Peptides against a protein of PDB entry 7PB4. Designs and how they scored, part 279

Target 1, 105 residues: chain A of PDB entry 7PB4
Amino acid sequence: KMLNIKEYKEKLLSTLGEFLEDHFPLPDRSVKKKKKNIQESSVNLITLHEMLEILINRLFDVPHDPYVKISDSFWPPYVELLLRNGIALRHPEDPTRIRLEAFHQ
Target 2, 218 residues: chain B of PDB entry 7PB4
Amino acid sequence: DALQMAVGYFEKGPIKASQNKDKTLEKHLKTVENVAWKNGLASEEIDILLNIALSGKFGNAVNTRILKCMIPATVISEDSVVKAVSWLCVGKCSGSTKVLFYRWLVAMFDFIDRKEQINLLYGFFFASLQDDALCPYVCHLLYLLTKKENVKPFRVRKLLDLQAKMGMQPHLQALLSLYKFFAPALISVSLPVRKKIYFKNSENLWKTALLAVKQRNR

## One batch from the design tools (peptide; made by RFdiffusion4, then SolubleMPNN)

Design b2_p22_8_s2 (from b2_p22_8, 11 letters changed)
Fold by OpenDDE base, seed 3:
Structure b2_p22_8_s2 (fold): chain B 105 residues (1-105), chain C 218 residues (1-218), chain A 22 residues (1-22)
Amino acid sequence: as target 1 above (105 residues)
Amino acid sequence: as target 2 above (218 residues)
Amino acid sequence: SELAEQQLRLMVEELVILRAEL
């Protein structure tokens, strides 16, 4: 039973990865570097897949404080996407923290 | 009357008080089957029953029988298909039900009223290619759905990887050939020139019914 | 698309449920 669940989870993760790549890719940073001087803080944005992985892991690893701090690597449209769809919830007192919805509860 | 009662039974679920739950279920299932194969089902009836078949509300045997009789009188609503795919994402249906659904979707493809929303599910269907049981039918579905904008480098790589793993399957070759047609620069490999595209006969289960539907709508 | 977002939700829900079973 556990092996089947694990295999199914892996398949689902793979499916999710492809789905996210197709429908929710990161914007190509190909915006033409016109202006020379501003130190574009090259914050490496994480994929939505990576973001979800972080949120899911936090939900199960720290169930009493399942909130993740929004970093600069979190693309704001992804955060908004998760929030508006009820996939994630913002911390009531700290808008910089979000948690995954506890769908298993 | 009888069909409406049967659909209503599946929608509302079994009334607790019936001593003969199984007999009642079988009666209603036979009613749906008889009407579906004889006349086809209305779009509204398909909407209800298709969702039930994929929701996991009933056992796999019942769901399979319902899905097998999802034969339209005229058209299938795209919304019904979208809802059905949503149930597939929840994963409560058996592997056999998933296979049957994709076979059904391919068989009934021309009877779906619109394809705009289904085309948005392209990525989801493409991801299902990794399932060996689904792969032949998903390839056929993707062959029907694929537009130039869907042909991306990462998908080409995935198809080539699948071909390397599974061998030169006719259904994969058909899809790759279509990809090469839309984006020849992405596929450097020489594909065998197949004169005939060959997919497994997904329609075989509904062949007679589909002929009847086409005759009634002419 | 709204449809893609709905599918995303369903997939995430399932992943969470599966993770809870492991």
Scores: peptide ipSAE 0.644, ipTM 0.462, DockQ to the pose 0.257
Fold by OpenDDE base, seed 4:
Parts: structure tokens; sequence; C-alpha cells
Structure b2_p22_8_s2 (fold): chain B 105 residues (1-105), chain C 218 residues (1-218), chain A 22 residues (1-22)
């Protein structure tokens, strides 16, 4: 049973990765070059997959404070996507922190 | 069971013939209160009772007591909340009941099964910011609901106007800070960086009940 | 799309549940 769950988890992670690449890709860096707002150009944005990994890990590693600080690497549309779908929740006292929904609880 | 009889009483209304209407009402109300605080209520029971509390079918005292015991066993249906908001539009409930409803909505927010329809009501909630009694609780609700798509220039103007009228309130500052986060170009004003958002509702009337619900669902 | 967002939620939910069982 445990081996099957691990294998299934790995398969699901792979499927999620592919799904995110297909449906929720990062905006091409090429489009940002034309709009002169200099400040957005220097920050390496993480993928939605990486963002979810961070959030999931925090949920299990620190269950008493499962909140992650929103960094400049967090693409705002991804944060919004997670919040609007009930995948993530905003910290009640700190708008710069979000947590994954504890679906297992 | 006693709860079903109590809910049925509120749903169907008092049968005309009982001379002891008030005693019967109190008995059923106590039954609902006892079950709600001990075990929580099923989503269907909340659907019925929440609508009754806001419909103006009963007096303000009864409506207030019903609303105070709208504690879920597991979840609250989004449809129940939408129906409740529709009753707020009809205006048959008291101002105190409206305040209590928004407090309840904030307190129970995480127990609502879905948020899609509630998010469509964003404009209605935002309009309620003009009510001084509702404003703190509506700001808290909007803080939970606000998405980037909700942050529009006209809403920014309304919030700034409200700030000019009421001063820099902690709840309004919290909402403005969130608006600035989503749309920094719309808010040119330097907002004080508050490390902690303070909403007066952190001490929910339901805090103890919600802890009990979370313990039972573990 | 709304469908893609719903699928995302379901996938994340399942991942969280699976991780908790692990």
Amino acid sequence: as target 1 above (105 residues)
Amino acid sequence: as target 2 above (218 residues)
Amino acid sequence: SELAEQQLRLMVEELVILRAEL
C-alpha cells in the first residue's frame, strides 16, 4: 500500500508539472522588454509548480505556522489564482503571507 | 429529534392556536442553541435558520439569537450565504442584525464550502462600506475576498474618500494595503507600513465554538 | 480556463491528501 501511494504521488507530481506548463506557463520574458518599467525585469519569477512545492512543504514542515511570505519571485497572477480557487489562504493579520489550504485536515 | 422539531417550528412558523407561543418559541430556540454550541448544525439546518433570521419573520431578539447559533458542524453552503445576502437587500432585518451577519460571515468564512458566488457579491459588500456600523466588518470581509480583478480605480477613490471622512482606521488601512499590493499604480499615496493588520473581530463571538468545531472535525 | 482552475484545485487537494498519508 505505501509503495503504491508513493508511486502514485510521483506520477501525480509529474502530471501536475506537465499540466501547469500547458495551462499556466510564466509570461514570456520577451513581452516585458517593451514596457520600460525597469523594476520588474530583474526578478526571477518562479513557476507555479515551484510555488506550490514551497507551499505544500511549508504546510507539512511547519503545521503550526504554515504561512509563506510572498517574495518578489511570486508572480502576482499565480498568487491570485491560488487564492481565488481556495488552494491558498491569506494570513488574517499579514497580507504578505499565504498558506496552502489544509485539505488533509 | 428535538432539533428537527425546532427547525421545523421556525420554518413553518408558529401554529396559530397555541396560547403558549412564547414558551414554545423559547423551548425551540434553546434546543437550537444547545445543539449548535455542542455539536454544530448541519448545512441544511443552517440554510433554513439563517434565512429565517434575516427574513424578518421573527422579532429582532429572536433573529439575533438564531444568528448567534449559526455554527456549522462541518460546512456552510455558499448558497445559504447568497440567500442571506439577498435578505439584506430586502431590508427587513435591523441594523444590529446586519452587523451581526457580517461578523458571522467573517467568523465562518473558512467554513463556507465555496467562494465563487460570494466573490460575485463583492460590489454589494463594497457598497456597504458607507455604513459606519458595518465598515469595520465589511473591510475585514473584503480583505478576505479581494482579488486583483476587484481592485478598480473607482473603488480606490471610494476608499480614499472614506479615509478622508473617517480618518485612518486600522481596518481601512488593512484593505488599502491589500489594494496597493494588487494595484500599486492606483494608490500613489504612501501608506504606513503596518506589520500587523488589526481587525476588531479577532475575538469572534464564535471563537470558542469554532475551536470546538475544529476539534471535532480532526 | 475555469475548467483548468478546477482541475488544478483537485490535483493539489489530492497531492496534499497523499502526502498526509505518507
Scores: peptide ipSAE 0.644, ipTM 0.467, DockQ to the pose 0.316
Fold by OpenDDE base, seed 1:
Structure b2_p22_8_s2 (fold): chain B 105 residues (1-105), chain C 218 residues (1-218), chain A 22 residues (1-22)
Amino acid sequence: as target 1 above (105 residues)
Amino acid sequence: as target 2 above (218 residues)
Amino acid sequence: SELAEQQLRLMVEELVILRAEL
């Protein structure tokens, strides 16, 4: 039973990765080239997959404080996507922190 | 069953022949209250009863009691909430009922099945910030609903105007902090970093019921 | 798309449930 669950989990993670690449890609870096002057600190945006991984890990690793601080690497549309779909929840006291929904509880 | 009869009574109204209309009403209301607090209500029962509570069909006391027992067994339909908001626009419910509804909506927010249509009502909720009695609860609701797309210059101005009028209220600060997070260029004002709970959750009338619902759905 | 967002939720939900069983 456990082996089957682990294998299924790995398959699902792989499928999720592909799904996210297809349906929720990061915006192309190319558009920022033209306006020279704004030293936009080239904050490397993380993928939605990486964001979900962080949130899922935090949920299980620190169940008493499952909230993650939103960094500059978090693309705002992804944060909004997770929130509007009930995948993530905003911290009641700190709008800069979000957690994954505890679907297992 | 007794609950179906009670819901049917509220939906269809009192049957003409009952000499003791008040006793019958109280009996059915107690039935709904007992089931709601013990087991929660089905989404269909909430749909019916929530609309009744806001329609003005019954008196304020009855409407208040009905609304207080709108506790889901599992989920609340978004459609029920949208219909309820439509009744707020008609204005047949009391101010106290409106306050209670917003408190209920915040308390039950996680049990609402979908949020897409509720999010479209953002402008309506935002307009309700002008009501001093609703403002704390509307701020909490907006805190839950706000997306970057909702953060507009005119809304920022309205919030700052409200803050100027009402002072630096925790609920306004919470919403402004969220607005600043989404659109820092629109809010040049330094906001105090509050480590305290922005919204008084301790006064949630449904706290015990919600805990019970969560325990039953585990 | 709305459909894609719904599927995302379902996939994440399932992942969380599976991880909890592990």
Scores: peptide ipSAE 0.643, ipTM 0.474, DockQ to the pose 0.319
Fold by OpenDDE base, seed 2:
Structure b2_p22_8_s2 (fold): chain B 105 residues (1-105), chain C 218 residues (1-218), chain A 22 residues (1-22)
Amino acid sequence: as target 1 above (105 residues)
Amino acid sequence: as target 2 above (218 residues)
Amino acid sequence: SELAEQQLRLMVEELVILRAEL
């Protein structure tokens, strides 16, 4: 039973990875819009997959404080996507923190 | 069923001929209250009763009691919420009923089945920020609803103007912080990172009931 | 698309449930 669940989980993770790459890719960095002096903070945006991994891990690793601080690596449209779909929730006291919905509880 | 009879009474209205109108109303109201707090109400019952509470069909005291017992058994239909907001536009409900509705909406937000149509009402909710009594609860609702697309320059200006008028209110700071997150270029002001509770615990009225609902739906 | 967003939610829900069983 446990082996089947692990295998299914790995398969689902793989499927999710492919799904996210197909439907929710990061915007191509190549659109050098020539806009002015805003310091291109060289902050590497993480994939939606990586973002979900962080959120899921935090939910299970620290269940009493499952909130993750939104970093500059978090692409705002992904954060919005997760929030609007009820996948993530904002911290009631800190809008810079989000948690994954505890679907198992 | 006693609940069906009670809901039917509120829906159809009091039969003119009953000499004991007040006793009958109280009996049915207590029936609704008891079931709502014990088991929650079905989505259909909430649809009917929520509309009644906001329509002005009954007095403010009755409407307030009905609205306080709008506790779902499982879910609230988004359509019920949209209809309820439409009644707010008609203006037949008291200011206290409006406040209670926004408190209810915030408290029950997670139990609403969909948010797509509610999100379209963003502009209406935002306009209600001008009401000092509603402002704290509307800020909380907007905090839950706000998307990047909603963060417009004119709304930023209105929030800053409101802050200038009302001072640095925690609920307003929470909403402004969210706006700054979505559109940092629109908000040049340094917002203090307050680690404090931004919103009044609107859930306090329903805290026990909400815990029970969550426990039943696990 | 709305469909893709719904599918994403379902997949994440399932992952969370599966991880809790693990």
Scores: peptide ipSAE 0.643, ipTM 0.468, DockQ to the pose 0.300

Design b2_p22_8_s3 (from b2_p22_8, 14 letters changed)
Fold by OpenDDE base, seed 4:
Structure b2_p22_8_s3 (fold): chain B 105 residues (1-105), chain C 218 residues (1-218), chain A 22 residues (1-22)
Amino acid sequence: as target 1 above (105 residues)
Amino acid sequence: as target 2 above (218 residues)
Amino acid sequence: SALDEQLLRLMVEELVILEAQL
């Protein structure tokens, strides 16, 4: 039973990775070259996959405080995407913190 | 079931003939209150009773008591909330009922099954910021609802104007900080880094009830 | 698309459920 769950999880993670690359890619750095707003250019944005990994890990590693601080590496449209779909929740007292929805609870 | 009879009474209204209308009303109201606080209400029961509370069918005291016991067993239907907001537009409810509704909406936000239609009402909620009594609770609601698409230049101007009028209110600062997060180019003003957002939710009338609901649904 | 967002939610939900069983 556990082996089957692990295998299924691995398959799902692979499928999710491919799905995110195809449907939710990071914006190409090439387009923003023209508008010199310097501030966005210096921060290395993480993928939605990496963002979800961080959120999932935090949910299980620290279940009593499952919130992750939004860093500059978090692309704002991804944060919005997760929030609007009920995948993530904003901290009630700190707008800079989000958590994954506890779907298992 | 006593609850079904109580809900049916509120839905159908008082049958004309009973001299004991007030006693019957109180009995049914207590039944709803007891079940709501003990077990929560089904989504269908909330749909009916929430509509009644905001329709102006009963007096303000009754409407207030009904609204205070709109505690879900599991979920609240988004359609019920949309319908409730439609009643707010008609203006048949008191100012105190409006305040209570927004407090309720914030308190029950996580129990609403979907948010898509509620998000379409963003403009209506935003317009309610002009009401000084509603403003703290509307800011909290908007803090929960705001998406990047909602952050428009005209709304930024309205928030800044409101801040100029009302001063640096914590709830308004919370919303402005969120707006700056989504659209930093629209807010050139340095906002004080508030580490903690203070919404008047510390006195959530439903805090104990919500804890009980969460415990039952675990 | 709206469909992609729904699929994303379903996949994440399932992943969380699976992780909890682990």
Scores: peptide ipSAE 0.662, ipTM 0.600, DockQ to the pose 0.307
Fold by OpenDDE base, seed 1:
Structure b2_p22_8_s3 (fold): chain B 105 residues (1-105), chain C 218 residues (1-218), chain A 22 residues (1-22)
Amino acid sequence: as target 1 above (105 residues)
Amino acid sequence: as target 2 above (218 residues)
Amino acid sequence: SALDEQLLRLMVEELVILEAQL
């Protein structure tokens, strides 16, 4: 039974990864808008897959404080996507922190 | 069942012939209250009763009692909330009922099935910030609803103007902090880094009920 | 699309449920 669950989880993770790449890709950085002086702080945005991985891991690794601080690597539209779909919740006292919904609880 | 009869009474109104209209009303209200607090109400029952509470069909005391027992068994329909907000626009409900509704909406926010239509009402809720009685609860609601797309220069100005009028209220600071998070370029003012956002813990009238709902749905 | 967002939720929900069984 546990082996089947692990295999199914791995398959689901793979499917989710592909799904996210196809339907929720990061915006192409290629729009080099030529405008002069804005130091493109090359903030390395993480994928939605990586964001979800961080959130899931935090939920299970630190269940008493499952909140993750939103960094500059978090693309704001992804944060909004997760929040509006009830996948993530904002911390009631800190808007810079979000948690994954505890669907298992 | 007794609940269906009670809901039907509120929906259809009092049958003309009952001599003791007040006793019948109280009986049905107690039935709704008892079921709501023990088991919660079905989404359909909430849809009917929430609409009644805000329509002005009954007096403020009855409407207040109905609204206080709008406790879901499982979920609240977004459509019920949208309809409820539409009644707020018509102005047939008291100011106290409006306050209670916003408190209810914040308390029950996680039990609402969808948020897409509620998010479209962002502008309406934001306009309600001008009401001093509603402002704390509306700020809390907006804190839950706000997306980056909602953070506009004109709304920032309105919030800053409101802060200038009302002072640095914790609920306004909470919302402004969220606005600054989404659009730091729009808020040049150094907001005090409040480590904790304190919305008035309005003693969540439903705290015990919500705990019970969460326990039943586990 | 709205459908994609619903599917995303369902997939994440299932993943969380599976992780909890693990």
Scores: peptide ipSAE 0.666, ipTM 0.584, DockQ to the pose 0.309
Fold by OpenDDE base, seed 5:
Structure b2_p22_8_s3 (fold): chain B 105 residues (1-105), chain C 218 residues (1-218), chain A 22 residues (1-22)
Amino acid sequence: as target 1 above (105 residues)
Amino acid sequence: as target 2 above (218 residues)
Amino acid sequence: SALDEQLLRLMVEELVILEAQL
């Protein structure tokens, strides 16, 4: 039984990865470098897949404080996407923190 | 069913001929209150009763009691909320009823089935920030509704002007912090890093009922 | 699309349920 669950989880993760790449890709950084030396702090945006992984891991690793601090690596449209679909919830007292919905509870 | 009779009474209004109009009204109101607090109300019952509470058909005391028992069994229809907001525009409800409605809307936000039409009402809610009595609750509602697309330069200016007039209120600071998150270039002012946002606990009126609803829907 | 967002939710929900069983 446990082996079947692990295998199914791995298949689902693979399917989710492909789905996210196809439907929710990061915007191409094709913003033309106009030469202004604004050190756009090259904050590497993480993928939606990586964001979900962080949120899922936090939910299970620290169930009493399942909130993740929003970093500059979090693309704001992804945060908005998760919140509007009820996949994530904002902390009631700290707008810089979000958690995954506890669908198993 | 006693509840159906009570809802029907509020919908159709008092029959002219009953000498004991107040006793009959109180009986039906107690029936609605009892069912709402024990079991919650169906979405259809909330649709009817919420409309009645905001239409001005009954007195402020009755409307307040009806609004306080708008506790869902499962979900609240978004259409019911849109209709309720339309009644707020007509101005037939008291200021206290408006405050109570916004408190209710924040408390019941997670039980509303859809948010698409409510999100379109963002501009209406934002305009209500100018009312000092509504401002704390509207800030909380906007904190729940705000998307990146809603963060516009004119709204930032209005929030900063409001802060200049009212001072740095916790609820306003919470909303400004969210605006800064979505559009950091629009808010040059260093917001104090508050670790905690304090909204007035709108949930306190329904805390026990909401816990019961969450337990039944698990 | 709205459909893609619904599918995303369903997939995440299922993943969380599976993780809880592990």
Scores: peptide ipSAE 0.667, ipTM 0.577, DockQ to the pose 0.309
Fold by OpenDDE base, seed 2:
Structure b2_p22_8_s3 (fold): chain B 105 residues (1-105), chain C 218 residues (1-218), chain A 22 residues (1-22)
Amino acid sequence: as target 1 above (105 residues)
Amino acid sequence: as target 2 above (218 residues)
Amino acid sequence: SALDEQLLRLMVEELVILEAQL
């Protein structure tokens, strides 16, 4: 029984990974438009897959405080995407913290 | 071709200047209906028209007529079905259109080329069981989709709760029997051994069309 | 697309449900 759940989870994770790469890729860094003053904030943006992994892990690892602090590595459009679709919730008192929706509850 | 002109009309929308918009619309609907029922539609035509029927671009009467003639010549693309389900989530279609879509999906299930993406939508379909109008058709769809991996304790609880609310419906019992087959330890309740799975094979609106499709593809 | 966003939600929901069972 547990083996089947694990296999199904792995398959779903693989499908999600492919889906995210196809439909929600990070913006191509390649448009070096030469405008000087945008500070290359060298902040390595994480993929939506990595963001979801962090949120899922936090939900199960720390169920009493499932909130993750939004870092500079979080691409703002991804945060907005998760919030507007009810995948994530913003902390009521701290707008810099988000949690994954507890769909299992 | 008359069909290509009709599909193009629905895709591009009505050209502003035509004084006789309703007559033109009716002409194109009849063209699509005639071809669909006689020969079936190509997968590309179904992709376009199915999205139009569920997008809310046209009125409910038009959408219903389009959806009723979504009869394949050979196959339906799973991508078209996934797109259609997404329109159900947006809520731009009527309740009657949703019911018709699930009926269509069950009727056309064997003509869908792949099921992998549709199987990922299992949770969405399962959530739709709470709609009393959809429940019989969703149970039938879930019966076709359910794998051992989909049978979870929380889904069992939800089905039992639904049965407690709605009573012992044949379509719910059919789904529960399948769940018990895959995971007997999750369902302690003695389900009556129904020898025959009775989904309301309510008058498959497409019964004659499906027979014709099967005869052409033999 | 609005479709992709809804599919994303469904897949994440299913993952959370699966994780809760492990």
Scores: peptide ipSAE 0.667, ipTM 0.450, DockQ to the pose 0.491

